# Peptides against a protein of PDB entry 3KDP: the designs that were tried, part 43

Target 1, 230 residues: chain A of PDB entry 3KDP
Amino acid sequence: PFLIFIIANIPLPLGTVTILCIDLGTDMVPAISLAYEQAESDIMKRQPRNPKTDKLVNEQLISMAYGQIGMIQALGGFFTYFVILAENGFLPIHLLGLRVNWDDRWINDVEDSYGQQWTYEQRKIVEFTCHTPFFVTIVVVQWADLVICKTRRNSVFQQGMKNKILIFGLFEETALAAFLSYCPGMGVALRMYPLKPTWWFCAFPYSLLIFVYDEVRKLIIRRRPGGWVE

## One batch from the design tools (peptide; made by RFdiffusion4, then SolubleMPNN)

Design b1_p12_3_s1 (from b1_p12_3, 11 letters changed)
Fold by OpenDDE base, seed 2:
Structure b1_p12_3_s1 (fold): chain B 230 residues (1-230), chain A 12 residues (1-12)
Amino acid sequence: as target 1 above (230 residues)
Amino acid sequence: DEILEAIKKFIE
């Protein structure tokens, strides 16, 4: 997200503080919880790992987890960002190159896509209005991400949700997201303005997409062991 | 995979 901010010169979609809250806040407990996930039912039926060729985390898994899933997460966040800005008169194409004028406090006549002029204060309100929904979108998408990371091969329905620590992690990250979104003073402290509850649902399609994608992937792995999708 | 990595780097 930050790289797109620089390259495309768009208004800041996700604040640095929100990024830190994701990395250090919402992701820690869930990540630790994965260490306590139950072994897959078929793990003992597999041949021993060849230490010369087989890695615990191979390049394909890394590419899938951080490349594909990460891309979907980012798309979810940016979708929310663009929707909010579009609702406020700034279409995605109009945002390209706008950052310089957007961040200039002395320019109080920045035009939106419809010719309406926006003061610096108004622009910053809209910008900060994007931060919280973007953050929440990431958290909602992370629900699916965490769940799919429970297994490499077995479906979540086969594995089940027996890891109580993982369940706790899901609640913890959600509670933290709610706290950061609605606690008084967060707008001043973190530049995260309160979020309308309806915006929580904006990320749900992306969470579902990730979930379905991974379940299909795992299904393919089960049917065709040793494939490139593993 | 290379394209996906490039896209990843761009999005981040």
Scores: peptide ipSAE 0.000, ipTM 0.268, DockQ to the pose 0.022
Fold by OpenDDE base, seed 3:
Structure b1_p12_3_s1 (fold): chain B 230 residues (1-230), chain A 12 residues (1-12)
Amino acid sequence: as target 1 above (230 residues)
Amino acid sequence: DEILEAIKKFIE
């Protein structure tokens, strides 16, 4: 999010503190929970990893996690961001290059896409209004991400949802997201203004997309072992 | 802003 903020010169989509809440709050317990996942049914049929040649985190995993899934997550967040700004009069095209004027406290007549002038204070309210929904969008997408990470080859339907710690992690990250979104004072403390409950659903299509994408990928791997998709 | 800074300091 910050890279796009700099490159595209758009208003800040996600606050720094909010990012820290993701990294330290919502991601930790779910990530740890994966250590308690049951082995896939076919894992013992695979040759042991060679510690000298085979990295635990290989290029394929990095490509999938950061290149594919991470990109879909980012797109989900930015979609929510652009929708909120559009509802407030700022169309996506108008946001390009707007950051300089947006962040200038002395410019109180920044025009939206419809010619309405916005003061600095008004602009910052809208910006901070985007932070919470963006954050929640990431959490919702992380549900799917965590679930798909349960297995490398087997479908989630084959593996099941028996890992109680993983289930706890899903509830924990959701509860934390709700707390940060709705607890009084979070707007002042974290620049996370409360969001309408409807914004929780904006990410659902992306979460579903990730889930379906990974299930299809795993299906292809099972049907065509040794393919490039593996 | 003061609260934000305090939180940042706490997280660091």
Scores: peptide ipSAE 0.006, ipTM 0.384, DockQ to the pose 0.032
Fold by OpenDDE base, seed 4:
Structure b1_p12_3_s1 (fold): chain B 230 residues (1-230), chain A 12 residues (1-12)
Amino acid sequence: as target 1 above (230 residues)
Amino acid sequence: DEILEAIKKFIE
């Protein structure tokens, strides 16, 4: 999100505080829960990792985490961001290069795509209104991301949802997201303005996409062992 | 907010 903010010069889609809430709040417990995941049913049928040749973190894992899943997460967040701004009169094309004027407190007549003028305060309200739904979108997408991380090869349907700590983590991150989104004072404290409950559903297609993508990937791995997808 | 403002100022 921050890279696109810099490159495209758009209004900030996700605040620093919100990023910290993701990294330290919503992701920590779920990530720890993966350490308690039940071993895959076929793990003992696999050849052991060669510690001399096989890295714990390899290029494929980095590509999967950042290049594929991370990109889908970002797309989900940006989709929500663009929808909210469009509903407030700012079409995506109009946002390109708008950052400089958007963040200037002395400019109180920034025009939207329909010629409506926005004061600095109004623009910041809209910006901070985007932060919460973007955050929630990431959390919802993280549900799928966490679930797909349960296994490397087996389908989630084969593995099941037996990790109680992981399940707890999903509820915890959701509860935290709801707390941060709706607790009074969060707009002042964290610049996270409350959102309509309907915005939680904006991420669902992307969550589903991640889930389906990974299940298809795992299916291919199971059918073609030793392929480039593994 | 202060960190965010500092980052914004740096980018500008």
Scores: peptide ipSAE 0.007, ipTM 0.373, DockQ to the pose 0.022
Fold by OpenDDE base, seed 5:
Structure b1_p12_3_s1 (fold): chain B 230 residues (1-230), chain A 12 residues (1-12)
Amino acid sequence: as target 1 above (230 residues)
Amino acid sequence: DEILEAIKKFIE
């Protein structure tokens, strides 16, 4: 989010507070829950790792975590951001380079794509209205991300959903997201303004995409061991 | 409270 914010000079799509809520709030319990996951059924049938040649964190793992899954997650958040701003009169092309004027409290006549003028207060309301749905989008995508992390090679359908702590983690992060989104005073305290319930569904295609992508990847690994996808 | 106030001032 920050990279695009700096390069494109767009209004801030995801606030620092929301990032902290993700890192410290919604991700902790789910991540810990993975320690309680059962081993894959074929773990003892795999060849042992060579500690001299095989890195624990290799290019393939980095590509999966940051180059693929992380990019899909970011894309989902930005999609939500652009849709909300477009519904409020700011088309994506108009946002390019707008940040300087957007963040200036002394400019009260910033025009949208339709020539409507926006005060500083109005602009900040719509910006902070974007932060919450972006955050919620990340949480919804994290459902799929957490589920796919249960296994390295086997399908989730082979592994099953027997880890009760992981299930609890999914509910906990969702409940926390709802609390941060709708509790009175969060707009003042965290700049997280309430969102329409329909925005929760905006991320579902991206969660499905991640899930399908990973299942296909794992299928390829099972069918063609030692390939570039492993 | 001080952290929240500092965050509030920074965001304003």
Scores: peptide ipSAE 0.008, ipTM 0.384, DockQ to the pose 0.027

Design b1_p12_3_s2 (from b1_p12_3, 11 letters changed)
Fold by OpenDDE base, seed 4:
Structure b1_p12_3_s2 (fold): chain B 230 residues (1-230), chain A 12 residues (1-12)
Amino acid sequence: as target 1 above (230 residues)
Amino acid sequence: DEELAAILEFIL
């Protein structure tokens, strides 16, 4: 989010506080829960990793995590961001280069895509109104991300949802996201303004996309062992 | 809080 904020000079899509809430709040318990995942049924049939040649973090993992899944997650967040801003009169094209004027507290006549003028306070309300749905969107796509991370090769349908700690993590992160989104005072404390419940569904297509993408990837790996997708 | 936010904004 921050990279696009700088490169495109758009209003801040996701605040630092909300990022911290993701990294330290919603992602911690789910990530820990993966340590309790059951071994894949074929794990003992695979050759052990060579500690000298096989890195834990390899180019393939980086490509998958950051280059593919991370991009889909980012697209989900930005989709929600652009929809909210568009509903408030700021079309995506108009956001390009707007950051400088958007963040200037002395400019109280920033025009939206329809010629309506926005005060600094009004703009910041809209910005902070975007932060919460972006955050929630990330949490919702993280559901799929967590589920796909359960296995390297086997389908989630083959592995099943037997990890109770992971299930707990999904509920915990969702409950935390709801708490941070709707608890009174969060607008002041965290600059997280409450969102319409409908915004939770904006991420669902992207979560589904992540899930389907990974299941297809795993299917390819199972059908063609030793391919470049592995 | 602002410094931490700025550092985190730079890192994240």
Scores: peptide ipSAE 0.016, ipTM 0.501, DockQ to the pose 0.026
Fold by OpenDDE base, seed 2:
Structure b1_p12_3_s2 (fold): chain B 230 residues (1-230), chain A 12 residues (1-12)
Amino acid sequence: as target 1 above (230 residues)
Amino acid sequence: DEELAAILEFIL
């Protein structure tokens, strides 16, 4: 999100406070829960990792985590961001290069895509209105990300949902996201304005996409062991 | 605050 904020000079899509709420709040219990996941049924049929040649984190894992899944997550967040700004009169093309004028408190006549002028205060309300939905979008796509991380090769349907700690983590992150989104005072404390319930559904296609993508990947690995997808 | 926010957002 921040790289696009700099490169495209768009209004801030996700605040630092919301990022901290993801990394330190919603992701902690889910990440820990993966340590309690059951071993895959074929784990004992695999050769042990050679610690001298085989890195635990390899280029393929980095590509999967950041280059594929992370990009889909970011696209989900940006989709929600652009929808909200478009509903408020700012089309995506109009946001390019707008940051300088957007963040200038002395400019009170920034025009939207329809020629309506926006004061600094009005613009900041809209910006902060984007932060909570972007955050919630990330949490919803993280449901899929957490579930796909249960296994390297087996389908989630083969592995099942037997990890009670992971299930607890999914409920915890969702409850925390709801708390941060709807608790009175969060708008002042965290600049997280309350989310319309309908915006929770904006992330669902991307969550489903992540899940389907990974299941297809795992299916390919099972059919062609030792391929470049493993 | 914005620069610190930017740095944190880059690190995290």
Scores: peptide ipSAE 0.015, ipTM 0.484, DockQ to the pose 0.027
Fold by OpenDDE base, seed 5:
Structure b1_p12_3_s2 (fold): chain B 230 residues (1-230), chain A 12 residues (1-12)
Amino acid sequence: as target 1 above (230 residues)
Amino acid sequence: DEELAAILEFIL
């Protein structure tokens, strides 16, 4: 999010406070829950890792985590961001390069895509209105990310949802996201303005995409062991 | 607010 903010000079899509709420709030319990996941049924059929030659963090893991899943997560967040701004009169093309004028408190006549003028205060309300739905979008796509992380090779349907700590983590992160989004005073304390309940659904296609993508990947690995997809 | 912003700018 921050890289696109700098490169495209768009209004800030996700605030620093919201990022901290993700990293320290919603991700901790889910990440810990993976330590309690049951071993895959085929684990004893795999060759042991050579600790001298095989890196724990390899190019395949980086590509999967950052290059594939992380990009789908980012696309989900940006989709929500662009939809909200478009509903407020700012089409995606008009946002390019707008940051300089957007963040200037002395400019009170920034025009939207329809020629409506926006004061600094109005622009900041819209910006902070985008932060919470972007955050919620990340949490919703993290549901799929957490579920796909249960296994390396087996389908989630083969593994099942037996890890009670993981299920608790999904509820905890969702409850925390709802609390941060709707608790009175969060707009002042965290610059997280409440979102319409309908905005939670904007992330669902991307969450489903992550899940389907990983299940297809795992299916290919099971059919062709030792391929470039593993 | 400025210190929090600076810390957040450093972390992000």
Scores: peptide ipSAE 0.016, ipTM 0.500, DockQ to the pose 0.025
Fold by OpenDDE base, seed 3:
Structure b1_p12_3_s2 (fold): chain B 230 residues (1-230), chain A 12 residues (1-12)
Amino acid sequence: as target 1 above (230 residues)
Amino acid sequence: DEELAAILEFIL
């Protein structure tokens, strides 16, 4: 989010406190839960990793995590962000380069895409209104991310959902996201304004996309072992 | 606080 904020000079899509809530709040228990996942059925057919030559974090893992899944997650967040701003009169094209004027406290006549003028205070309310739905979008796409991380090769349907700690993690992150989004005072404490319940569904297509994408990838790996997709 | 927040936003 911050990279696009800088490169495109758009209003801040996700607040710092909100990011901390993701990394320290919603992601911790799910990540720990993966340590309790059952081994894949074919694990004993694989040679042990050579600690001297084989990195734990390899180029394939980085490509999958950041290059593929991370991009889909980012697209989901930005989609939610652009929809909210568009509903408030700011079309995506008008957001390009707007940051400088948006963040200037002395400019109280920033025009939206329809010629309506916005004060600094009004703009900041709209900005903070984006943070919570963006956060919730990330949590919703993380459901799919967590589920796909259960296995490297086997389908989730082959592996099953037997990891109770992972299931707990999904509920925990969702409950925490709901708490942070709707608890009174979070708007003041975290700049996380309450969101309409409909915004939770905005991310569902992206979660489904992540899931389908990974299942297709795993299917290809199973059908063509040793391919470039592995 | 804003600067630390911005750095954290950059890292995260």
Scores: peptide ipSAE 0.015, ipTM 0.513, DockQ to the pose 0.028

Design b1_p12_3_s3 (from b1_p12_3, 11 letters changed)
Fold by OpenDDE base, seed 4:
Structure b1_p12_3_s3 (fold): chain B 230 residues (1-230), chain A 12 residues (1-12)
Amino acid sequence: as target 1 above (230 residues)
Amino acid sequence: DEILKAILEFIL
């Protein structure tokens, strides 16, 4: 999000506070829950990792985490961001290069795509109105991400949802996201303005995409062991 | 706090 903010000079899609809420709030319990996941049914049929040659973090893991899943998550967040700004009169093309004027407190006549002028205060309300749905979008795509992380090779349908700590983590992160989004005073404390409940559904296609993508990947790995996808 | 915020915004 921040890279695109710099490169495209768009209004800030996701604030520092919201990022901290993801990293320290919604993602911690789910991540810890993976340590309690049951071993895959075929794990004893796999050769043990060679600690001298096989890195814990390899190029394939980086490609999967940052290059594939991370990109889909980012696309989901940006989709929500662009939809909200478009509903407020700012079309995606108009956002390019707008950051400089957007963040200038002395410019109170920034025009939207329809010629409506926006004060600095109004623009910041819209920006902070984007941060919460972006955050919620990340939480919703993290549901899929957490579920796909349960296994390396087996389908989630083969592994099942037996990890009670993981299930608890999904409820906890969702409850925390709802609390941060709707608790009175969060707009002042965290600059997280409340969102319409409908915005939770904006991420669902991307969450489904992550899930389907990984299940297809795992299916390919199972059918073609030793392929470049493994 | 602003510097820490800026660093966190940069890293994330």
Scores: peptide ipSAE 0.016, ipTM 0.530, DockQ to the pose 0.026; fails the geometry check
Fold by OpenDDE base, seed 2:
Structure b1_p12_3_s3 (fold): chain B 230 residues (1-230), chain A 12 residues (1-12)
Amino acid sequence: as target 1 above (230 residues)
Amino acid sequence: DEILKAILEFIL
């Protein structure tokens, strides 16, 4: 989000505070819960990793984390961001290069895509209105991300949902996201304005996409062991 | 404040 904010000079899609709420709040318990996941049924049939040749973090892991799943997550967040701004009169094409004027408190006549002028205060309300739905979108796609991270090779349907700590993590991150989104005073304290409940559903297609994509990947790995997908 | 924000956004 921040890289696109700089490169495209768009209004800030996700605030620093919301990023901290993801990394230190909603993602912490889920990430820890993976340490308690049951080993895959075939783990004892695999050769031990050679610590001299097999890197713990390899190009495949980086590609999976940042190049595949992370990109789908980012697309989900940006989709929500662009929809909200479009509903408020700012079409995606109009946002390109707008940041400089958007963030200038002395410019009170920034035009939207329809020629309506926006004051600095009005623009900041719209910007902060985007942060919470973007945050919630990330939480919803993290449900799928957490579930797919349970296994490397086995389907989630083969592994099952036996990890009670992971289930707790899913509820915790959701409850925390709801708390941060709707608790009175969060708009002042965290610049997280309340979102319409309908915005929670905006991320569901992306969450489903992540899940289906990974299940297909795992299916390919099971059918073609030692392939480039593993 | 903006510099600190930018640093945090870069690190995180």
Scores: peptide ipSAE 0.016, ipTM 0.478, DockQ to the pose 0.025
Fold by OpenDDE base, seed 1:
Structure b1_p12_3_s3 (fold): chain B 230 residues (1-230), chain A 12 residues (1-12)
Amino acid sequence: as target 1 above (230 residues)
Amino acid sequence: DEILKAILEFIL
């Protein structure tokens, strides 16, 4: 989000506080829950990692986490962001380079794509209105991310959803996201304005895409061990 | 706020 904010000079897609709420709020319990996941049925058939040659975090894992899943998550967030801004009169093309004028409190006549003038206060309301749905979008795609992280090779359908702590984590992150989105005063305290319930569904295609993508990846790994996908 | 925002956006 920040890189695109700088490079494209667009209004801020995701606020600092919302990012902290993701990293320290919604992701902690889910991440801890993975420690309680049952071992895969084939785990004892795999050779142990060589601690001298095999990195815990390898290029393949980085490529998967940041290059693939992370990019899909970011695309989901940006999709939500662009849709909200478009609904408020700011088409994606019009957002390019707009940041300087957008963030200037002395400019109160910033025009949208339809020639409507927006005051600084109105623009900031719209910006902060984008932050919450972006945050919620990340939480929704994290559901898929958490579920796909249950296994390295086996399908989630083979592993099942027996980890009660993981299930609790999914509910906790969702409840926290709902609390942060709808609790009175969050707009003032965290600049997280309430979102329409329909915005939760904007992330679902991306969450499904992540899930399907990983299941296909795992299927390929199972069919072709030692491939570039592993 | 912008600096904190920039830092957090860089980290996250």
Scores: peptide ipSAE 0.017, ipTM 0.552, DockQ to the pose 0.028; fails the geometry check
Fold by OpenDDE base, seed 3:
Structure b1_p12_3_s3 (fold): chain B 230 residues (1-230), chain A 12 residues (1-12)
Amino acid sequence: as target 1 above (230 residues)
Amino acid sequence: DEILKAILEFIL
């Protein structure tokens, strides 16, 4: 989010405090829950990792985590961001380069895509209105991410949802996201303004896409062992 | 600290 904020010079899509709520709040319990996942049915057919040659974090893992899944997650977040700004009169094309004027407290006549002028205070309200839905979007796509991380090769349908700690993690992160989004005072404390319940659904297509993408990937790996997709 | 905030936003 911050990289695109700098490169595209768009209004800040996600606040620092909101990012901390993701990293320290919603992601911790789900990540820990993966340690309690049952071994895949074929795990004993694989040789142990060689600690001298095989990295714990390899290029394949980085490619999957950041290059593929992370990009889909980012697209989901930015989709929600652009939808909210468009609903407030700022079309995506108009946001490019707008940051300089957007963040200037002395400019109180920034025009939207329809010629309406926005004061600095009004712009900051809209910006902070984007932070909570972006955060919730990340949580929704993390549901799929957590589920796909259960296995490397087996389908989730083969592995099943037997990990009670993982299920608890999904509920915990969702409950925390709801708490942070709707608890009174969060707008003042965290700059997380309440979101319309409909904004929770903005990420669902991307969550589904992540799930389908990984299931297809795993299917290809199972059908073509030793392929470039593994 | 706006700088620390920006750094954290960049790293996280």
Scores: peptide ipSAE 0.015, ipTM 0.505, DockQ to the pose 0.026

